Peptides against a protein of PDB entry 1IK9. Designs and how they scored, part 31

Target 1, 211 residues: chain A of PDB entry 1IK9
Amino acid sequence: MERKISRIHLVSEPSITHFLQVSWEKTLESGFVITLTDGHSAWTGTVSESEISQEADDMAMEKGKYVGELRKALLSGAGPADVYTFNFSKESCYFFFEKNLKDVSFRLGSFNLEKVENPAEVIRELICYCLDTIAENQAKNEHLQKENERLLRDWNDVQGRFEKCVSAKEALETDLYKRFILVLNEKKTKIRSLHNKLLNAAQEREKDIKQ
Target 2, 207 residues: chain A of PDB entry 1IK9 as posed
Amino acid sequence: MERKISRIHLVSEPSITHFLQVSWEKTLESGFVITLTDGHSAWTGTVSESEISQEADDMAMEKGKYVGELRKALLSADVYTFNFSKESAYFFFEKNLKDVSFRLGSFNLEKVENPAEVIRELIAYALDTIAENQAKNEHLQKENERLLRDWNDVQGRFEKAVSAKEALETDLYKRFILVLNEKKTKIRSLHNKLLNAAQEREKDIKQ
Target 3, 195 residues: chain B of PDB entry 1IK9 as posed
Amino acid sequence: MERKISRIHLVSEPSITHFLQVSWEKTLESGFVITLTDGHSAWTGTVSESEISQEADDMAMEKGKYVGELRKALLSVYTFNFSKESAYFFFEKNLKDVSFRLGSFNLEKVENPAEVIRELIAYALDTIAENQAKNEHLQKENERLLRDWNDVQGRFEKAVSAKEALETDLYKRFILVLNEKKTKIRSLHNKLLNA

## One batch from the design tools (peptide; made by RFdiffusion4, then SolubleMPNN)

Design b1_p10_3_s2 (from b1_p10_3 with V1L A6S)
Fold by OpenDDE base, seed 4:
Structure b1_p10_3_s2 (fold): chain B 211 residues (1-211), chain C 211 residues (1-211), chain A 10 residues (1-10)
Amino acid sequence: as target 1 above (211 residues)
Amino acid sequence: as target 1 above (211 residues)
Amino acid sequence: LLEELSEDPF
């Protein structure tokens, strides 16, 4: 079961933060359990896949689009743009929500809830879920932080090896050229010396012919 | 203000999860506000720095050690080893907790609480804090995940450059030696040729003298 | 450089 808790503000009680819990199996489309609480009272309703389909049909919306709007409304809470307005009658236990567009508001859905006999149990379970989620997220954060530190060390190690490799390549090239030039210059000097000896020998032979 | 919420089990009501909120400024030693709730009722007390000091003295504990035990008891909840036992009287509003050692249990501290007139407000605020903490931790998780993905890419990029640098260094050395050997062998061949010409010239001169 | 050194007759 997946679960999401959001803060909402009811039009009837805008000063009192309410909490909207939605619980579902795999996909919100398969139906969900909705729980509303003000921290004192709680109300719960089950919304079936058939009711979701019927609401989509009644709205003349494609089901996937409708479920996409339900997901935004019910799982995100009132987003920062107040795109969704929540209404609840404690007398009728009728919960409905509207999507506010620039020039048009329309009812997105409506559900009958039932007052929970033991709201404290629902509230405790809600707080337990929040605390469990915090603990799980903290453990994940600590893991990701340690992994981040590992990856940063590994990066620094490879970077340092790379820089050493670059420097070693440049040094190798420079050293090899220097050594090669020395050896080549020795050979050039020997060639010049032998060439001069040959010129001298030819000049001596030409002198010996000239007596 | 720092805050921690923990689950606790009261000895008097072990089947009902209670929530223990502790709020403090910078250090628990400076005092704290404790709030207990069962999801229906709430009780709050303020513990001063002087009361913490007095409890440490009454226990004949060093203050830093005592505060260290308070931190474990009040901020960790019942750890997996049930090292801390919590007691609360709803009649007297007296909250006390004990540390259970292998052979000895002792009272670690005791506080007078007051019943909150509007427990729903305390519960709503507690749930709000949990939801805010979840949102913050989720944002941190998403950030750390993206950062880990970045660091992994950066590592792969440097690793690939490093491997190319190693291969390029080996190729450079091999190429330079090959080119050098070619040039050096040409110079050696020229030296040998000039040396042979000099020997021939000397032999011809010796023949001309014998002739 | 090595090519220039190859072409140099010396």
Scores: peptide ipSAE 0.064, ipTM 0.858, DockQ to the pose 0.592
Fold by OpenDDE base, seed 2:
Structure b1_p10_3_s2 (fold): chain B 211 residues (1-211), chain C 211 residues (1-211), chain A 10 residues (1-10)
Amino acid sequence: as target 1 above (211 residues)
Amino acid sequence: as target 1 above (211 residues)
Amino acid sequence: LLEELSEDPF
């Protein structure tokens, strides 16, 4: 079961933060359980897939688009306070919410809720879920932090090895050229020496021919 | 102000999860505000630095060690359920907690609480704090995840550049040696040719002298 | 290799 808790303000009680819990299986489209609380009382309703489909049809809205609007309204928490207006009558237990566009307001959905007999249990369970979510998110954050520290170390190690490889490549090229020049210069010196010996031998022959 | 909310079980009500909120400034040593709730009622007390010091003295415990035990008891939440026992009388508003060691149980601290007139406000504020903490932790998680993905990309880029550098170093060495061998072999061939010309010139001179 | 190449008198 997936769950989302959001802060909402009711038009009837704008000074009292309410909490809207929505619980669903896999997708909001298949239906959901909605729970409203003010920290003293709680109200719960179950919304079926058929109700969602009927509301979409009544609105002449495609089901996926309607579910997308429900998701924004019910799961976003304090989105921009002006887009979704929540209304609840504690007397009738009727909950409805509107989408406020610039020139048009329309009802997005409505639910009949039931007052919970033991609101303290619902509130305790809601707080437990919040605390569990905090603990899970803390554990994920600690894991990601350690992983980021690992990745940073690994990056620095490879970067340092790369810099050493670049420097070692340049040094290798320079060293090889220096060594090659030495060996080639020895061979050039030997060639020059042999060439001079040939010139001298030719000059001696020309002298011997001239008696 | 720092705050921690923990689940606790009272000895008097082991089936009902209670929530212990502790709020403090910088350090628990300077005093704290404790709030207990069962999701219907709430009780609050302020613990001063002087009370903490007195309890430490009465226990013949060093203040820093005592504060360390308070931190474990009051901030750890559901630590191993057996180490800290919480007791609260709703009638007397007296809260006390014990540390249970293998062979010894001792009172760690006690507080007189006051019943909150508007527990719903305290509960709403507590839920708001939980939701804010969830949102902050989610934002940190998303940031760390993006940073993790960045670091992984950067690592893969440098690793790929490093592997190319290694291969390019080996290829450079091999290419330089191949080119050097070609040039050196040309010089060796020239030396051999000149040496043979010298030998032939010497042999011709020896023939001319024998003539 | 370089030493062998240098020592070859030719």
Scores: peptide ipSAE 0.034, ipTM 0.856, DockQ to the pose 0.639
Fold by OpenDDE base, seed 1:
Structure b1_p10_3_s2 (fold): chain B 211 residues (1-211), chain C 211 residues (1-211), chain A 10 residues (1-10)
Amino acid sequence: as target 1 above (211 residues)
Amino acid sequence: as target 1 above (211 residues)
Amino acid sequence: LLEELSEDPF
């Protein structure tokens, strides 16, 4: 079961933060349980997949698009742009919400809720879920932080090895060239010495022919 | 202001999860506000630094150690080992908690609470704080996840460069030695050729002297 | 450098 709690403001009670809890299996389209609370009273309704389909049909909206709008309305609360307006009558237990566009507001959906007999239990369970979610997210944060620190250490280790490899490559090349030049210059000197000996021998022979 | 909400169970109401909220500035030792709620009623008390000092003195406990025990009791709830027991009288508004050791239980502290006139507001504010904490922790998790993905990419990049550097160093060494051997062998061949020319010139001169 | 060393007739 997936669950989302959002803060909403009711048009009838704009000074009182309400909490809208939605619980569903896999997808919102399969149906959901909606719970509204003001921290004293609670109201709950079950919305079936058939009701979602009927609401989409009544709106002449494609079901996937409608469910996409339901998800934005019910799982995000009123976003910073007042895109969704929530209404609830405690007398009729009728909950409805509207999408506000630039020039048009329209009813996105409506639900009949039932007043919960023991609202304190629903509120306690809601707070428990919030505290569990906080604890799970804290544990994930601590894990990700430790992993980040590990990855940073591992990166620094490889970076330091890479820099040493580059420097060692350049040093090796320079050292090999220096050693090769020394050996080649010795061979060049030997070649020059042998050429000079050949030239001297030829000059001596040319003198002996000339007595 | 720092804030912690914990689930507790009261000895008098073991089937009902209570929530203990503690709010303080910088350190718990400077004093704190304690709020207890059952999701219907709420009770609040303010504990001063002087009261904390007095409770420590009454216990004949060093203040820092006492505050350390308060932190464990009030900020962690009952840990998995039932180390702390909580008691509350709704009639007297007297809250006290005990530390349970192997052979000894002792009162760790006691507070007079006042019943909140509008518990729904306290509960709504508590839920709001939980939802804010969830949102902040989610944003931190998303950030840390993106950073971990970045660090993993950066690590793979440097690792791949390092492996290429190692291979390129070994290839460079091998190539330089091969090229050096070729040039050196040419010079050795030239030296051998010049030596043979010198030997032939010497043999011809020795023939001319015998003629 | 190795090419220059190869081209030298010495």
Scores: peptide ipSAE 0.069, ipTM 0.858, DockQ to the pose 0.612
Fold by OpenDDE base, seed 3:
Structure b1_p10_3_s2 (fold): chain B 211 residues (1-211), chain C 211 residues (1-211), chain A 10 residues (1-10)
Amino acid sequence: as target 1 above (211 residues)
Amino acid sequence: as target 1 above (211 residues)
Amino acid sequence: LLEELSEDPF
C-alpha cells in the first residue's frame, strides 16, 4: 500500500490546517482511502475504482487524465497556486474539491466521509508514518552522501592516474626519440668514416697509376 | 530553534504510542521545551539550563556527559534496546525517565508538565513539522541522487579517457620501436655495403702490386 | 624526423 499525507486548507476553516491522507494499492485508479484530520477529529472514506470511473465519465474526461487530476489534487496538497480548493462539512461529512482555473472553477470530485470513533489512534498512526518516513529518508540521505563521497574519491583517483598517464606518454615519446637520435647519429658517423676511407683508397690508387 | 520528535512508550500505557517532542536553542544544555502527546491530549514543560545543571550535580555527573545522556534518552526515542524507560502520570503531570543498565535502573531526570488547553493545535503543528521535514529530506535526496548520477558520468568519462591513454601509450612505444628498427637496419645495411666496397678496393690494390 | 633521418644518405 502507498500513502501520501498532505496539508490542506478547508474553505470553511482557512485558519486551521487540515491533513489529508490518501492511501492506495499500487495505483490510485484502483481506489483509495481518504482520511481527513484537524488534529482532534478524523474522518475517513473509501473511494472505489467504480466511483473513480463514474466521476471520470460524469466529467467526460478520460480515466487516466482524471486520475492524473486526482493525483495532483489529493497528493500534492494545497500548492501555493490555490489551484485546488477543498471543502468539507463536519455536519454532513461531505468532502468535495474544486479545480480553479482562470475563469472557471469546477468540481473535480466529492466523497462522503465517516467520523472516526477513535481519532487519536488515526492521528498516532499518521504521526508514526511521518516519523518512519523521516527515518527512511534520513537513512537514504546518509547513504547517498557516503556514495557521493566515494564517487568523488574514485573520480579523483582516476583523474590523477589519467594525468600521470598523459605525462608519461609525452615523456616516453621524448625519451624514445632522444635515444633513437643518439643511435642513428652513431651509425651516421660510422657511415661518414667509411666513405672517407673509400675516398682515400681511391686517391691512393690514382697516385699509384700516375710513375 | 532545533527540534526532535520521537515515539516513546510509557510504562503505564505500553500499548499507546506517545510522541515526545524536544525543542531547544542551539544546544540542549541551554534548556529545552518538552511536549508529550498521545494524539488527543498534549502536555508541555520547559526545562531551564539551571535545572539541567542541578540534575547533573545531583547525579554527580559532569554536565556535558549528563547532557549527552539526555540527548540519547530524549532525542533517540525508545530504541529497540529499552535502555530508557519513560514514565508519566496524567494525574500529577509528572514525567520521569530511567536508564536501564544490566543490574540497575536509575532515574535520569524528571519534569513537571502542564496539560495543553488546545492539544489539537500542538498536534497540527507537530504534523506540519513532520511534513516539512519530509519535504526537505526528499528535496535533499533528489539533489544527492542527481549529484551521484553526475559524479558517475564524470567518473566514466575520465575512466574511458584513461584507458585510451594507456592503450595509446603502449601503441606509441610499439610503433616508435618498429620505426626505429627499420631505419637502424637501413643504416646497418649501408655500413655493410661500405665495408664490402673497402674490402674489394683493398683486394684490387693487392692484385695491382703483384702484378 | 624519422623520414628525414631515413632519407639522409649517411
Scores: peptide ipSAE 0.068, ipTM 0.857, DockQ to the pose 0.595

Design b1_p10_3_s3 (from b1_p10_3, 3 letters changed)
Fold by OpenDDE base, seed 3:
Structure b1_p10_3_s3 (fold): chain B 211 residues (1-211), chain C 211 residues (1-211), chain A 10 residues (1-10)
Amino acid sequence: as target 1 above (211 residues)
Amino acid sequence: as target 1 above (211 residues)
Amino acid sequence: MLEKLSEDPF
């Protein structure tokens, strides 16, 4: 089961932060349980897949798009621009929410909730879930931080090896050329010496012919 | 102000998860506010720096060590081994906690709490803090994940450059030696040719003298 | 460099 808790403000009680918990199996489209609380009382309702489908049809909206709008409304709260408005009557237990556009507001959905007999249990469970989520997220943060530190070390190690490889390549080229020039110059000197010996031998033969 | 919320179990009500909030300015040693809730009622007490100092003295414990034990007890709850036991009387509003050692339990501290008139407000604020902490931790997780992905790309890029550098160094060495051998062999061939010309010239001169 | 060294008649 997946769960999301969001803070909302009811139009009737804008000074009192309410909490909207939505819980679902695999996909929100398959239905969900909605729980509303003010930290003292709680109200719960179950929304079926058939109800979601009916509300999508009533809105003349494609089901996947409608579920996308439900997700934005119910899992994000009002949003940063008060795009969604939440209404609840404690007397009728009727919950409804609207999407506020620039020039028009329209009802996006509505649910009948039931007052929970033991709201303290629901509130405790909600707090437990928050604390578990905090602990899980903290453990993930610590893991990711350690991995970042590892990756940074690994990068520095390879970078240092790369720089050494570049320098060693340049040094190798320079050294090989220097050694090559030395050996080549020795051979050139030997060639020059042999040419001089040939010239001298030819000059001696020309002297011997001239007696 | 710093804050920590932990789940605890009271000895008197072991089936009911309670929540212990501790809030402090800069250091726990400077004093703290403790809030206990069961999701319906709340109790709050303020512990001063002087009370912490007195309890450390009464325990014959160095203050920093005592604050370290308070931190483990109050900010971690019971711990994974039920090392800390929490007791609370709703009648007297007396809260105390014990450290359980292998062969002995001892009282670590005690506080008089006051019943909160509007527990719902305290509970709402506690839930708000949990939700804020979740959001902050999630944002940090997303940041760290993106940074991990960046660091991994950067590592792969340098690794690929390093491997290319290694291969290029080996190829350079091989190529330079091959080219060197070619030029050297040409010079050796020239030296051999010049030696043969010198031998022939010497043999011709010896014939001319015999002749 | 290597080519210039091969062309040297020496």
Scores: peptide ipSAE 0.038, ipTM 0.861, DockQ to the pose 0.595
Fold by OpenDDE base, seed 2:
Structure b1_p10_3_s3 (fold): chain B 211 residues (1-211), chain C 211 residues (1-211), chain A 10 residues (1-10)
Amino acid sequence: as target 1 above (211 residues)
Amino acid sequence: as target 1 above (211 residues)
Amino acid sequence: MLEKLSEDPF
């Protein structure tokens, strides 16, 4: 079961924060349970897939688009306060919400809720869910933090090895050229020496021919 | 102001989850506000630094150690259920908690609470704090996740550059040796050619002398 | 490799 809790303000009670819990299985489209509380009273309603389909049809809206609007309204919490208006009558237990566009407001959905006999239990369970969510998110944050520290260490290690590899490549090239120059110069010196010996031998032969 | 909310069970009401909110400025040692709720009623008390000091003295415990035990008891939530026992009388508004060791239980602290006139406001504020904490932790989680993905990309980039550098170093060495061998072999061929010319010149001179 | 290349007199 998925769950989302949101803060909302009712048009009738704009100074009192209400909490809207929505719970669903897999997708909001398959239906959901809605719970409203003011921290003293609670009201619950079950919204079926058929009701969602009917509301979409009544609005002449494609079901997926309608569900997308429901998701924004019911799960976003305090989105920009001006887009969704929530209305609830504690007397009739009728909950409805509107989408406010620039020039048009329209009802997005309505639900009949039932007053919960034991609101304290609903409130306790809601707080428990919040505390569990906090604990889970903290554990995820601690895990991600440790993983980021690991990745940073691994990055620094590879970076340092890369820099050493670059330097070692340049040093290798320089060292190889220096060593090669020494060996080549030795061979050049030998070539020069042999060439001079040939010149001297030719000069001696020219002297011997000239008696 | 720092705040922590914990689930607790009272000895008198073991089936009903209570919530213990502790709020403090900078350190728990300087005093704190404690709020207990069952989701219907709420009770609040202010604990001063002097009360903390007196309780530490009465226990013959060093203040820092005592504060450390208070922190465990009051902030840990559902720690191992067996270490701290919470007691509260709704009639007397007397709250006390015990530390259970293997062979000894002792009172760690006690507070006189006051019943809150508007518990719904306290409960709403508590839920708001939970929802804010969830939102903050989610934002941290999303940030850490994005940073993790960045670090992983950066690691893969440097790793790939490092592997290319290693391969390029080995290829450089091999290429330089191949090129050097070609030049060296050319010089060796020239040396051999010059040596043979010297040998031939010497043999011709020996023939001319024998002639 | 280099040492063997230097020792070859030719």
Scores: peptide ipSAE 0.029, ipTM 0.860, DockQ to the pose 0.592
Fold by OpenDDE base, seed 1:
Structure b1_p10_3_s3 (fold): chain B 211 residues (1-211), chain C 211 residues (1-211), chain A 10 residues (1-10)
Amino acid sequence: as target 1 above (211 residues)
Amino acid sequence: as target 1 above (211 residues)
Amino acid sequence: MLEKLSEDPF
């Protein structure tokens, strides 16, 4: 079961934060349980997949698009810039919400709720869920932080090894060239010495032919 | 202001989850506001630094150690294995808690609370704080997740560059030695050729002297 | 560097 709690303000009670809890299996389209509370009273309704389909049809909206709008309304509250407006009559237990567009508002959905006999239990359960969610998110944060610290250490270790490898490559190249030049110069010197010996031998022979 | 909400069970109402909110500035030792709620009623008390000091003295406990125990009791609830037990009288508004050791329980602290006139407001504010904390923790989780993904990419990038550097170093060494051997062998061949020319010139001169 | 070393007729 998935659950989302959001803060909403009712048009009739704009100074009182209400909490809208939505609980569903797999997808919102399969139906959901909606709970409204003001921190003293609670109201609950069950919305079936058939009711969602009927409301989409009544709106002449494609079901997937309608469910997409339901998700935005019910799981996010008003959203940025009061995109959704919520209305509830405690007398009729009729809950409805509107989507506000630039020049038009339209009813997005409506539900009949039932007043909960023991609202304190619903409120306690809601607070428990919030505290559980906080604890789970804190544990995830601590895990991700430790992993981040690990990855940073591992990155620094590889970076340091890479820099050492680059420097060692350049040093190796330089050292090999220095050694190569030394050995090559020795061979060049020997070649020059042998050429000079050949030239001297040829000059001596030319003198011996000339007596 | 720091705040912590924990679930507790009262000895008098063990089937009903209560919520203990503690709010303080900087440190718990400087004083705190304690709020107890059952999701219908709420009770609040203010505990001063002087009261904390007095309770530490009454317990013959060092203040820092006492505050350390208060922190464990009030910010974590019962803790693992019911280390803390909570008691509250709705009639007297007297709240007290005990630390359970192996063979002894002792009163760790006691507070007079006042019944809140508008418990719904306190409950709404508590739920709001929970929802804000959830949102903040979710945003931190998303940030840390993105950072972990970045660090993992950066690690893979440096690792791949390091492996290429190692391979390039080994290839460079091998290539330099191959080229070195080629040039050196050419010079050795030239030296051998010049030696042979010198030997031939010497043999010809020895023939001319015998002639 | 290596190319300059091969071109030297020595």
Scores: peptide ipSAE 0.035, ipTM 0.862, DockQ to the pose 0.516
Fold by OpenDDE base, seed 4:
Structure b1_p10_3_s3 (fold): chain B 211 residues (1-211), chain C 211 residues (1-211), chain A 10 residues (1-10)
Amino acid sequence: as target 1 above (211 residues)
Amino acid sequence: as target 1 above (211 residues)
Amino acid sequence: MLEKLSEDPF
């Protein structure tokens, strides 16, 4: 079961933060359980796949689009721009929510809830889920942090090896050229010396012919 | 203000999860606010630095050690091995907790709480804090995940550059040696040729003298 | 550099 808790503000009680819990199996489209609480009372309703389909039809929306709007409304609360407005009657237990567009609001959905007999149990379970989620997220954060530190060490190690390789390549080229020039110059000197000896021998032979 | 919420089980009501909130400024040693709730009722007490000091003295514990035990008890709940036991009287509003050692339990501390008039507000605020903490931790997780993906890319990039540098160094050495051997062999061939010309010139001169 | 050294008759 997947679960999401969001804060909402009811139009009737805008000063009192309410909590909207939605629980579902695999996909929100398959139906969900909705729980509303003000920290004292709780109300729960089960929304079936058939009811979701009917609401989509009644709205003349494609089901996937409708479920996409439900997901935004119910899993995110009002959203960053109060895109969704929530209404609840404690008398009728009728919960409905509207999507606010620039010039038009429309009812996105409506559900009948039932007052929970033991709201404290629902509230405790909600808090437990929050605490479990915090613990899981903290453990994940600690893991990711350690992994981040590992990756940074590994990066620094490879970077240092790379820089050493670059420097070693430049040093190798320079050293090889220096050594080569030395040997080559020695051979050039020997060639010049032999050429001069040949010139001298030719000059001596020309002198010996000239007597 | 720092805050921690933990689950606890009261000895008097072990089947009902209670929530223990502790709020403090900078250090737990400077005092804290403790809030207990069962999801229906709430009780709050303020523990001063002087009360912490007095409890440490009454226990004949060094204050830093005592605060260290308070931190474990109050911020972690019972702990993984039920190291701490919590007791609360709803009649007297007296909260006390014990540390369980292998063969001995001892009272670690005791505080008078007051019943909150509006427990729903305390519960809502507690849930709000949990939801905020979840959101913060989720944002941190997403950030760390993206950073890990970045670091992994950066590592792969440097690793690939390093491997290319290694290969380029080996190729450079091989190429330089090949080119140098060619030039050196040309110079060696020229030296041999000049040496042979000198030998021939000497032999011709010796023939001309014998002739 | 090495190519220029090859062409040098010396």
Scores: peptide ipSAE 0.039, ipTM 0.862, DockQ to the pose 0.588

